# Designs tried in a protein design run: peptides against a protein of PDB entry 7PB4. Part 239

Target 1, 105 residues: chain A of PDB entry 7PB4
Amino acid sequence: KMLNIKEYKEKLLSTLGEFLEDHFPLPDRSVKKKKKNIQESSVNLITLHEMLEILINRLFDVPHDPYVKISDSFWPPYVELLLRNGIALRHPEDPTRIRLEAFHQ
Target 2, 218 residues: chain B of PDB entry 7PB4
Amino acid sequence: DALQMAVGYFEKGPIKASQNKDKTLEKHLKTVENVAWKNGLASEEIDILLNIALSGKFGNAVNTRILKCMIPATVISEDSVVKAVSWLCVGKCSGSTKVLFYRWLVAMFDFIDRKEQINLLYGFFFASLQDDALCPYVCHLLYLLTKKENVKPFRVRKLLDLQAKMGMQPHLQALLSLYKFFAPALISVSLPVRKKIYFKNSENLWKTALLAVKQRNR

## One batch from the design tools (peptide; made by RFdiffusion4, then SolubleMPNN)

Design b2_p19_5_s3 (from b2_p19_5, 8 letters changed)
Fold by OpenDDE base, seed 2:
Structure b2_p19_5_s3 (fold): chain B 105 residues (1-105), chain C 218 residues (1-218), chain A 19 residues (1-19)
Amino acid sequence: as target 1 above (105 residues)
Amino acid sequence: as target 2 above (218 residues)
Amino acid sequence: SALTLRLMVEELVILRAQL
């Protein structure tokens, strides 16, 4: 039973990864970085998959404070996508923090 | 078609190392501008050109000219808008381009085919309220997008804080009035009963073109 | 698409709680 759950979890993670890549890709960075020296800190945006992984891990690793601070690496459309669809919740007092919904509780 | 050649040039870039790159670029820009203002652009052409304008592929002057001629023949695809907003997050576009984009988005709002995905970007737009240059246009956009579900306590606090910082701006008051309409309990502050909501006339740049589009689609 | 995302995440959370 446990092995089947692990295998199913891995399959679901893979399916989610594919789904996220197909439906919620990051904007194509493929525009050739002409090295114009504009030091504008290319905010290294993380994928929605990585964002969800962080949120899920925080939910289980620190269940008493399951909130993650929104960094510049968090693409705002992804944050809003999660919040609007009830996948994540914003901290009531600190709008810079979000948590995954505790679907298991 | 001259337009297809122009769009293809912007999409694929210059194939030939032509010594006259600037002349070719200008020719294609003028082609796009002429067609856009006379007839409008197809949704597919807007999809391509809007992404190019915001991707940082070309210089700010070129991007600004492209964005100014994003006039639909009929409709704008919601997907094009979502993609465009994604480019705003990458930070490759200038502040002036961002302002122009929000002005464009407000002006073209009724020509967008669907709004479901755009509504999912509400938080992104709301975050842009902190930019003083964007704030008037973002307030107008949010006024068009806001549903009861978007009115949250933290957003109310942010708007009140912004009002405390910037003063009682007409565009902020308009948005706050809408928030109060949806959630009276969240806004204890007496808002002046403004019978008329005044936003900066973002449509002015496209007013003539939009009138022409509406006349052709009647 | 958004509903599918929610369902997938919900299932992942539930599955992880069972491991």
Scores: peptide ipSAE 0.561, ipTM 0.530, DockQ to the pose 0.376
Fold by OpenDDE base, seed 5:
Structure b2_p19_5_s3 (fold): chain B 105 residues (1-105), chain C 218 residues (1-218), chain A 19 residues (1-19)
Amino acid sequence: as target 1 above (105 residues)
Amino acid sequence: as target 2 above (218 residues)
Amino acid sequence: SALTLRLMVEELVILRAQL
């Protein structure tokens, strides 16, 4: 039973990854970096998959403080997507922190 | 036609071998500009060219010229706007291009076919209020987008803090008045009753073109 | 798409809680 749950979880993670790449891709990075002196906002945006992994991990690793600080690597449209669809919640007192919804509780 | 050739040039990029790259680029820019200002562009042409203008594929001067001629024949696809906002997040465009984009977005707002996905980007736009160059235009955009559900206590605090920092700016007052309308309990401060909502540069670069678009679609 | 995303995340959270 436990092994089957792990296998199913891994399959679901893979399917989620593919789904996120298809429906919620990051902006195309392939545009040739012309090094113009415009301060390349050196901010590497993370994928929605990576963002969800961080949020899920925090929910289980630190259940008493399941909030993650929004970094510059968090694409704002992804944050709003998660908040608007009830996947994540903003901290009531600190708008820079979000948590995953505790769907298991 | 000449427009399809021009759009194709920007999409595919310059063919390596052309000795006269700058003349070819200028020819295609002028073609796009002429058609856009006379007739407007199809939604598909705007989708392609808007992404190119914000992607950093070309220089700032070229991107600025492309963005200035993003005039619809009929409608702009919401998907094109969402893609454009995604490019703003990558930060490959200049500050002046960002300002121009927000001016364009406000000017073209009524020509965008749907607003559902754009409304999901509310937090992104709100986060741009801290940029002094963007703030007037972002306030105008937020004034057009704000629903009751967007009016949260933390956003009220941020607007009041911004007002404390920048002073009683007309564009901030307009947005705060709308927030007070949706959530009067969150804004205890007496806002001056402004009879006229004022946004800076309400005369957009596209005023004449937009009038022509509205006349053609009647 | 957004509903599908929510359902997938919900299922992942539930599965992880069982592990």
Scores: peptide ipSAE 0.559, ipTM 0.528, DockQ to the pose 0.368
Fold by OpenDDE base, seed 1:
Structure b2_p19_5_s3 (fold): chain B 105 residues (1-105), chain C 218 residues (1-218), chain A 19 residues (1-19)
Amino acid sequence: as target 1 above (105 residues)
Amino acid sequence: as target 2 above (218 residues)
Amino acid sequence: SALTLRLMVEELVILRAQL
């Protein structure tokens, strides 16, 4: 039973990765180059997949404080996507912190 | 057929060459409105027009008028509703259009042919409870959709937190009462026994139209 | 698409809790 759950989880993670790449890819940095004044923000944006992994891991690793601080690596549209769809929640007192929804509780 | 020409206009968009774009738009919109209120629309016509109303292809005024005339002749396809809900996520429609859509969805709920796919949208609808403008209508929709398997501890907590924030709203109390019915162990709070469940806007914008639809399908 | 994302994440969280 546990082995089957692990295998299914890994399959679902793979499917999620593919889904995210197809439907929610990072914006190509080349498109930002046309607006002259946007300073080359050297900030490495993470994928939505990586963002979700961070949030899921934090939910289970630190259940008493499951919040993650929004870094500059978090693409704002991804944050808004997660919040608007009820996948993530903002901290009630600190809008710079978000948590994954505890769907298992 | 005048209706087919009107639907085709909305689907294909305005033919570039028409000098009187606004007059043509109004003519076709009035055609759709007239047929919808008199006879209702076929499921295929609703599929096309509902998608157009939520896609952001036209302005908010036009989208609102289209959505108000989404009256079925017989049934609404579940697929049309699923597609419509997907457009709500894209954020191309106004807040007022979203409210109107949820009102429409509640009003037309019994005319949707199947509920299997719409029930899978439960979590999406539940997330929309956080929107104060949508909350009353979403509670009503969730009241219609909720099954025992949907009643989870985290959803109970969210409803109780929402009640703490907004007070004992009748629509929220109705949903909580249903949750307590399905899972009494999850709700320790004593809920007032209300003999009648009241959702806001019992006066449906479509009340007269829905009566006519029911009479035609008898 | 956004709904599918939520459902997938919800399922992943539920599965993770069972491990």
Scores: peptide ipSAE 0.560, ipTM 0.521, DockQ to the pose 0.641
Fold by OpenDDE base, seed 3:
Structure b2_p19_5_s3 (fold): chain B 105 residues (1-105), chain C 218 residues (1-218), chain A 19 residues (1-19)
Amino acid sequence: as target 1 above (105 residues)
Amino acid sequence: as target 2 above (218 residues)
Amino acid sequence: SALTLRLMVEELVILRAQL
């Protein structure tokens, strides 16, 4: 039984990865905004897969404070996608923090 | 503070039967409106004013204006929403106020601090689907709230019956699609694969305000 | 697409809670 659940989880993670790449890819960095001297905020945007992994891990690893601070690596449209669809929740007192919805509770 | 005086006026009522009751009310209402649209309101201010708007203490015009100003600075307390829903059950507010409340609730859903208690109200919201004026907004709310455990055979039957009565409404189809996903065995009907979940973006009365709130909270 | 995403995430969370 446990082995079957692990295998199914791995398969689902793989399927989710493929789904996210197909339907929610990061915007190509190729919008060359002209080099005006604003320091290239070299903020590497993370994938939606990586964002979800962080949120899921935080939910289980720190259940008493399941909130993740929104970093500059979090693409704003992804944050909005998660919030609008009830996948994530914003912290009540700190709008810079979000949690995954506790679907298992 | 002018806002504190305005909130206090609505909470406690007018101290003196002054002849200028309407002018005083309008002054305080404008104060709330100005602050809410510029800066948003604190959770405590929303708690007080939201309850006032739904309690029937003031006329429908005043209640409507207050409810339109329930724009958070940061967050809305779940407790405020639960209290508000309790007032809806008492029925002291107009039908138009109920519609506006559900529109507000959908618009502000992401700013509500917790969802645990709101999720317990699922059955109440589901019962409101039978109201033709509320149905589009309730479907949208239920789309946001629905978990697998909420998808029961009796609710599927009610949604299918409602579809038979009202036709294939986009908001109802969106909710049915969600139900079918959670419980494919309960919905044998081929739902048209509508790629786009279309809730009428009724021009969100708060669109500009919500954008401003999101910008301030970035 | 967004609905499918929610459901996949929900299932993952439920599965993880069982492990």
Scores: peptide ipSAE 0.576, ipTM 0.467, DockQ to the pose 0.372; fails the geometry check

Design b2_p19_5_s4 (from b2_p19_5, 9 letters changed)
Fold by OpenDDE base, seed 4:
Structure b2_p19_5_s4 (fold): chain B 105 residues (1-105), chain C 218 residues (1-218), chain A 19 residues (1-19)
Amino acid sequence: as target 1 above (105 residues)
Amino acid sequence: as target 2 above (218 residues)
Amino acid sequence: SSLLLRLMVEELVILEAEL
């Protein structure tokens, strides 16, 4: 049973990865450097896959506080996508924190 | 090749300069239809055209005609089906196109090269049971896809709730019977032993074409 | 595409909860 679940999970993760690459790619870095002074801390945006992984892991690792702090590495459109589609929830008191929806509950 | 030109037209879209856009569209559509019904389409052609039919690039009438001629010469790529399902989620296709797609998917199920990725979409198909227009065809699809691992308590509850809402539909009973077979402990309700599983004949639209495909591949 | 994403994530969560 467990082996089949693991194999199924791995296949699903692979399919999800491909799906995310095809439909939700990161924006090309070509957004023009217009304004001068803000130290372009080249915040490396994480993929939507990585974001989901973080959220899933947090849900299971810390079930009593399953919220992840939104970092600068979180591309805002991805956050909005997750929230809008009921994949993630914003913390009621802290808008900088999001959790994965507990679908298994 | 006339087919390659037709597929290329649908892929690239109408070239702006053609005065007779509708005639050109109809010509290419007829070319695809004729080849598909006569010989079937290559997997690559189905990949392109299926995505086009579901993308909302063309009007519903055109999309419907394209989808109706998604007849394989040999096999359909599983990847094409996954991509098609992704388009269903984007919501650019009509309800009638969705119904037609599920009918097509059931009818062409045996011609899909692999089922591994399609099985991963089980949850998506299951969620589509709530659509009254899709429900009969989705039940049939799920009947083909369901493995023991898919039979979960929450899905059983959802099916029973759906049965309570819609009544004892033959297609729903067929699926529930399969669920009971895999997980008898999850279904306490006595299901009538239906000897005959009655799904709507999804194959009727493609019956002749499917027979021809089977004959060519023997 | 967004609905499919939700469903894939839902399935992953369900699978993870069973491991």
Scores: peptide ipSAE 0.499, ipTM 0.736, DockQ to the pose 0.606
Fold by OpenDDE base, seed 5:
Structure b2_p19_5_s4 (fold): chain B 105 residues (1-105), chain C 218 residues (1-218), chain A 19 residues (1-19)
Amino acid sequence: as target 1 above (105 residues)
Amino acid sequence: as target 2 above (218 residues)
Amino acid sequence: SSLLLRLMVEELVILEAEL
């Protein structure tokens, strides 16, 4: 039983990864460098897959505080996507923290 | 090839300069329809055209006609179905197109090369049970897809709630009976022993074509 | 695509809870 669940989970993760790459890719770096001298803190944006992994892991690792702090690596459109679609919830008192929705409860 | 030109037209879109856009579109639609019903379409052609039909690139009438002629020569790629489902989520297709898609999916189910990724979409299909127009066809699809691992307590509850709302529909009873088979402990309700599972004949639109496909692939 | 994403994530959470 557990083995089958693990295998199914792995397959689902793989399919999700492919789906996210196809439908929710990170913005191409090809936005023309308009040379605004702003120190482009080269913030490495994480993929939506990585973001979801962080949120899922936090939900299960720390169920009493399942919130993740939004870093600069979190692409804002991904955050809004998750919130708008009821995949994630914003912390009621701290707008910089989000949690995965507890679909299993 | 006339088919290649037609597929290319739908893929690339209408070239701006043609004065008779509607006549050109109709010509290409008829080409696709004729080949699909006569010989079936290659998996690659279905991949392209199925995505076009659900993308909202064309009007509902065109999309409906394309979807109706998604008849395989041999097989349908699972990837094409997954892509199609992704388009359903974008919501650019009409309700009638969604119904037609589920009917198509049930009718063509045996011609899909593999079911592994489609089975991962079980939750999506299950969520579509709440749509009264889709429910009969979704129940049939779920009846074909359901594995023991899909039978969860929350899904049982949702099905029972739907039954309470909609009454004892034959398609819903069929699915519940399958759920009870896999997980008898989750369904305490005595289901009437229906000797015959009854689903709406989704394949009726393609019955003749499907018979021809099966005969060619023997 | 957004609905599919939600459903896939939901399924992952359900699976994880069973492990």
Scores: peptide ipSAE 0.497, ipTM 0.737, DockQ to the pose 0.607
Fold by OpenDDE base, seed 2:
Structure b2_p19_5_s4 (fold): chain B 105 residues (1-105), chain C 218 residues (1-218), chain A 19 residues (1-19)
Amino acid sequence: as target 1 above (105 residues)
Amino acid sequence: as target 2 above (218 residues)
Amino acid sequence: SSLLLRLMVEELVILEAEL
C-alpha cells in the first residue's frame, strides 16, 4: 500500500514537472538583454515546481506555522497564480508570507 | 494532400485576408470530416486538431465539428489527451464542448496508446463530477480509470454527498459499486446488487466510425 | 491550466498526508 502511494506520488511529481515546464515556464532571460538600465538583479528565480515543493514541504514539516516567506527568488506572477487559484493563502497579518492550502483537511 | 492542407489551415490560421474565409473554413472542415469518417486520422493529426478544438481559437460550432471527427486511424496519443484536459481548465471552451469531449474520451478510451498519465489526471476528472451535465460521462470515465489507489475516504464522502444531492443515479451507483469493490471498508452503505452497469451510451455518436476502425485494425 | 495545477497540487498534498 505505501509503496503504491510512493510510486504514484513520484509519477504525479514527474507529470507535474512536465506540465509546469510546458504551461508555466519562467520567462526566457533572452528578452531582457536589450534594455540596459534595469539593474541585473542577479536573483535566481526558482521554478514554479521548486516553489510548490517548498510550500508542500513547509506544510508538512512545520504544520503549526506552514507559512513561507516570499523571497526575491519568487517570481511575482507565480505567487499571484497560486493565490488566485486557491493553491496558496497569504498570511492574514504578514503579506510577505504565504502558505499552501491544506487540502487534506 | 488535401488533409494536410486542411490541418495546416487550422494550425496556422487563415494566412490571407481572403474575403471567402468562411468558404475556405468550410472546405477544410469538410475535408477533415470526410477523411476522419472514412479512414480515421493519424495520431499527429488528432494531436493538432484536438488542441485546436479545445483552445478556443475558433467558434463553438467549428470546435464541435472538429471534435466530432477526432476519429483515430489506429491510436490516440495519451499526450494529446493530457493537453486536451489542460485546455478544459482554461475555460475557453463551452459547456457543450466539455460534454462532447468527455463523451469522446469515453468512446475513444480503448484507442488511447497509454493510460498512465491519464490516470494521474484522476483528481481533475473527479472534480468534474460536480457539474450536472458532465456527471454521467465523468462517472463512466472514472469507472474505466479507477484503481484501488484512487479510492480514498474523501472521494467516497464526495460521491455519497453527490448521491444524496442527485439521488441514486445509475452512473453514480456504478462508480460506487466499483469503489466498494476496491475498498469495502470505506462504503458501509448497502448498494443494490446491480448485475448490469448502465452508462449513457456515449459511443453512439461514433459507433459506426468505431466499428469501421476496429474492422480496419483487425 | 490553472485549475489543473490546483488539482494536481491537491492530489500531491493528499498523497503526502497519507505517507
Scores: peptide ipSAE 0.500, ipTM 0.736, DockQ to the pose 0.577
Fold by OpenDDE base, seed 1:
Structure b2_p19_5_s4 (fold): chain B 105 residues (1-105), chain C 218 residues (1-218), chain A 19 residues (1-19)
Amino acid sequence: as target 1 above (105 residues)
Amino acid sequence: as target 2 above (218 residues)
Amino acid sequence: SSLLLRLMVEELVILEAEL
């Protein structure tokens, strides 16, 4: 039983990864340097897959405080996507913290 | 080849300079329809045309006609089906196109080459049960897809709640009976033993075409 | 695509809770 669940989980993760790459890719950094004052913050953005992994892990590792602090590596459109679609929730008192929705409850 | 020109027209879109856009469109649609009903389409042609039909690139009438002629020569790629389902989420297709797609998916289910990825979409299909127009066809699809691992307590509750709202629908009873078969402990309700599972739409729009496909692949 | 994402994530959370 557990083996089958693990295998199914792995297949689902793989399919999710492919889906995210196809439909929610990071913006190509290759947009030409038009000179506007976009502070070149050298911050490496993480994929939506990595963001979801962090949120899922936090939910199960620290169930009493399942919130993740939004870092500069979090692409703002991904955060808004998760919040708008009810995948994540913002902390009621700290807008810099988000959690995964507890779908298993 | 006339079919390649027709598929290429739908893929690339109408060349801007053609004065007779509607006549050209109709010519290419008729070409695709004729080949699909006579010989079936290759998996690659279905991949291209199915994506076009659900992308909202053309009007509903055109999309409906394309979708009705998605008849395989041999097999349908699972990847084409996954891509098609992704378009249903974008909301660029009409409700009637969604219904037609689910009817098509049930009708063509045996011709899909693999079922591994489509089974991972189980949760998506299950959520679509709440749409009254889709519910009969989604129940049929779920009846084909459901494995023991998909039968969860929360899904049982949702099905029972749906039954309470809609009444004892034959398609819903069929799905509940399958759930009870896989997980009898989760369903305390006595289900009527129906000897024959009837999904209403036994008259498949593609019945004649599917018979022809089966005869060619024998 | 956004609805499909939610449903995939929901399924992952459910599976993780069963492990």
Scores: peptide ipSAE 0.494, ipTM 0.730, DockQ to the pose 0.591

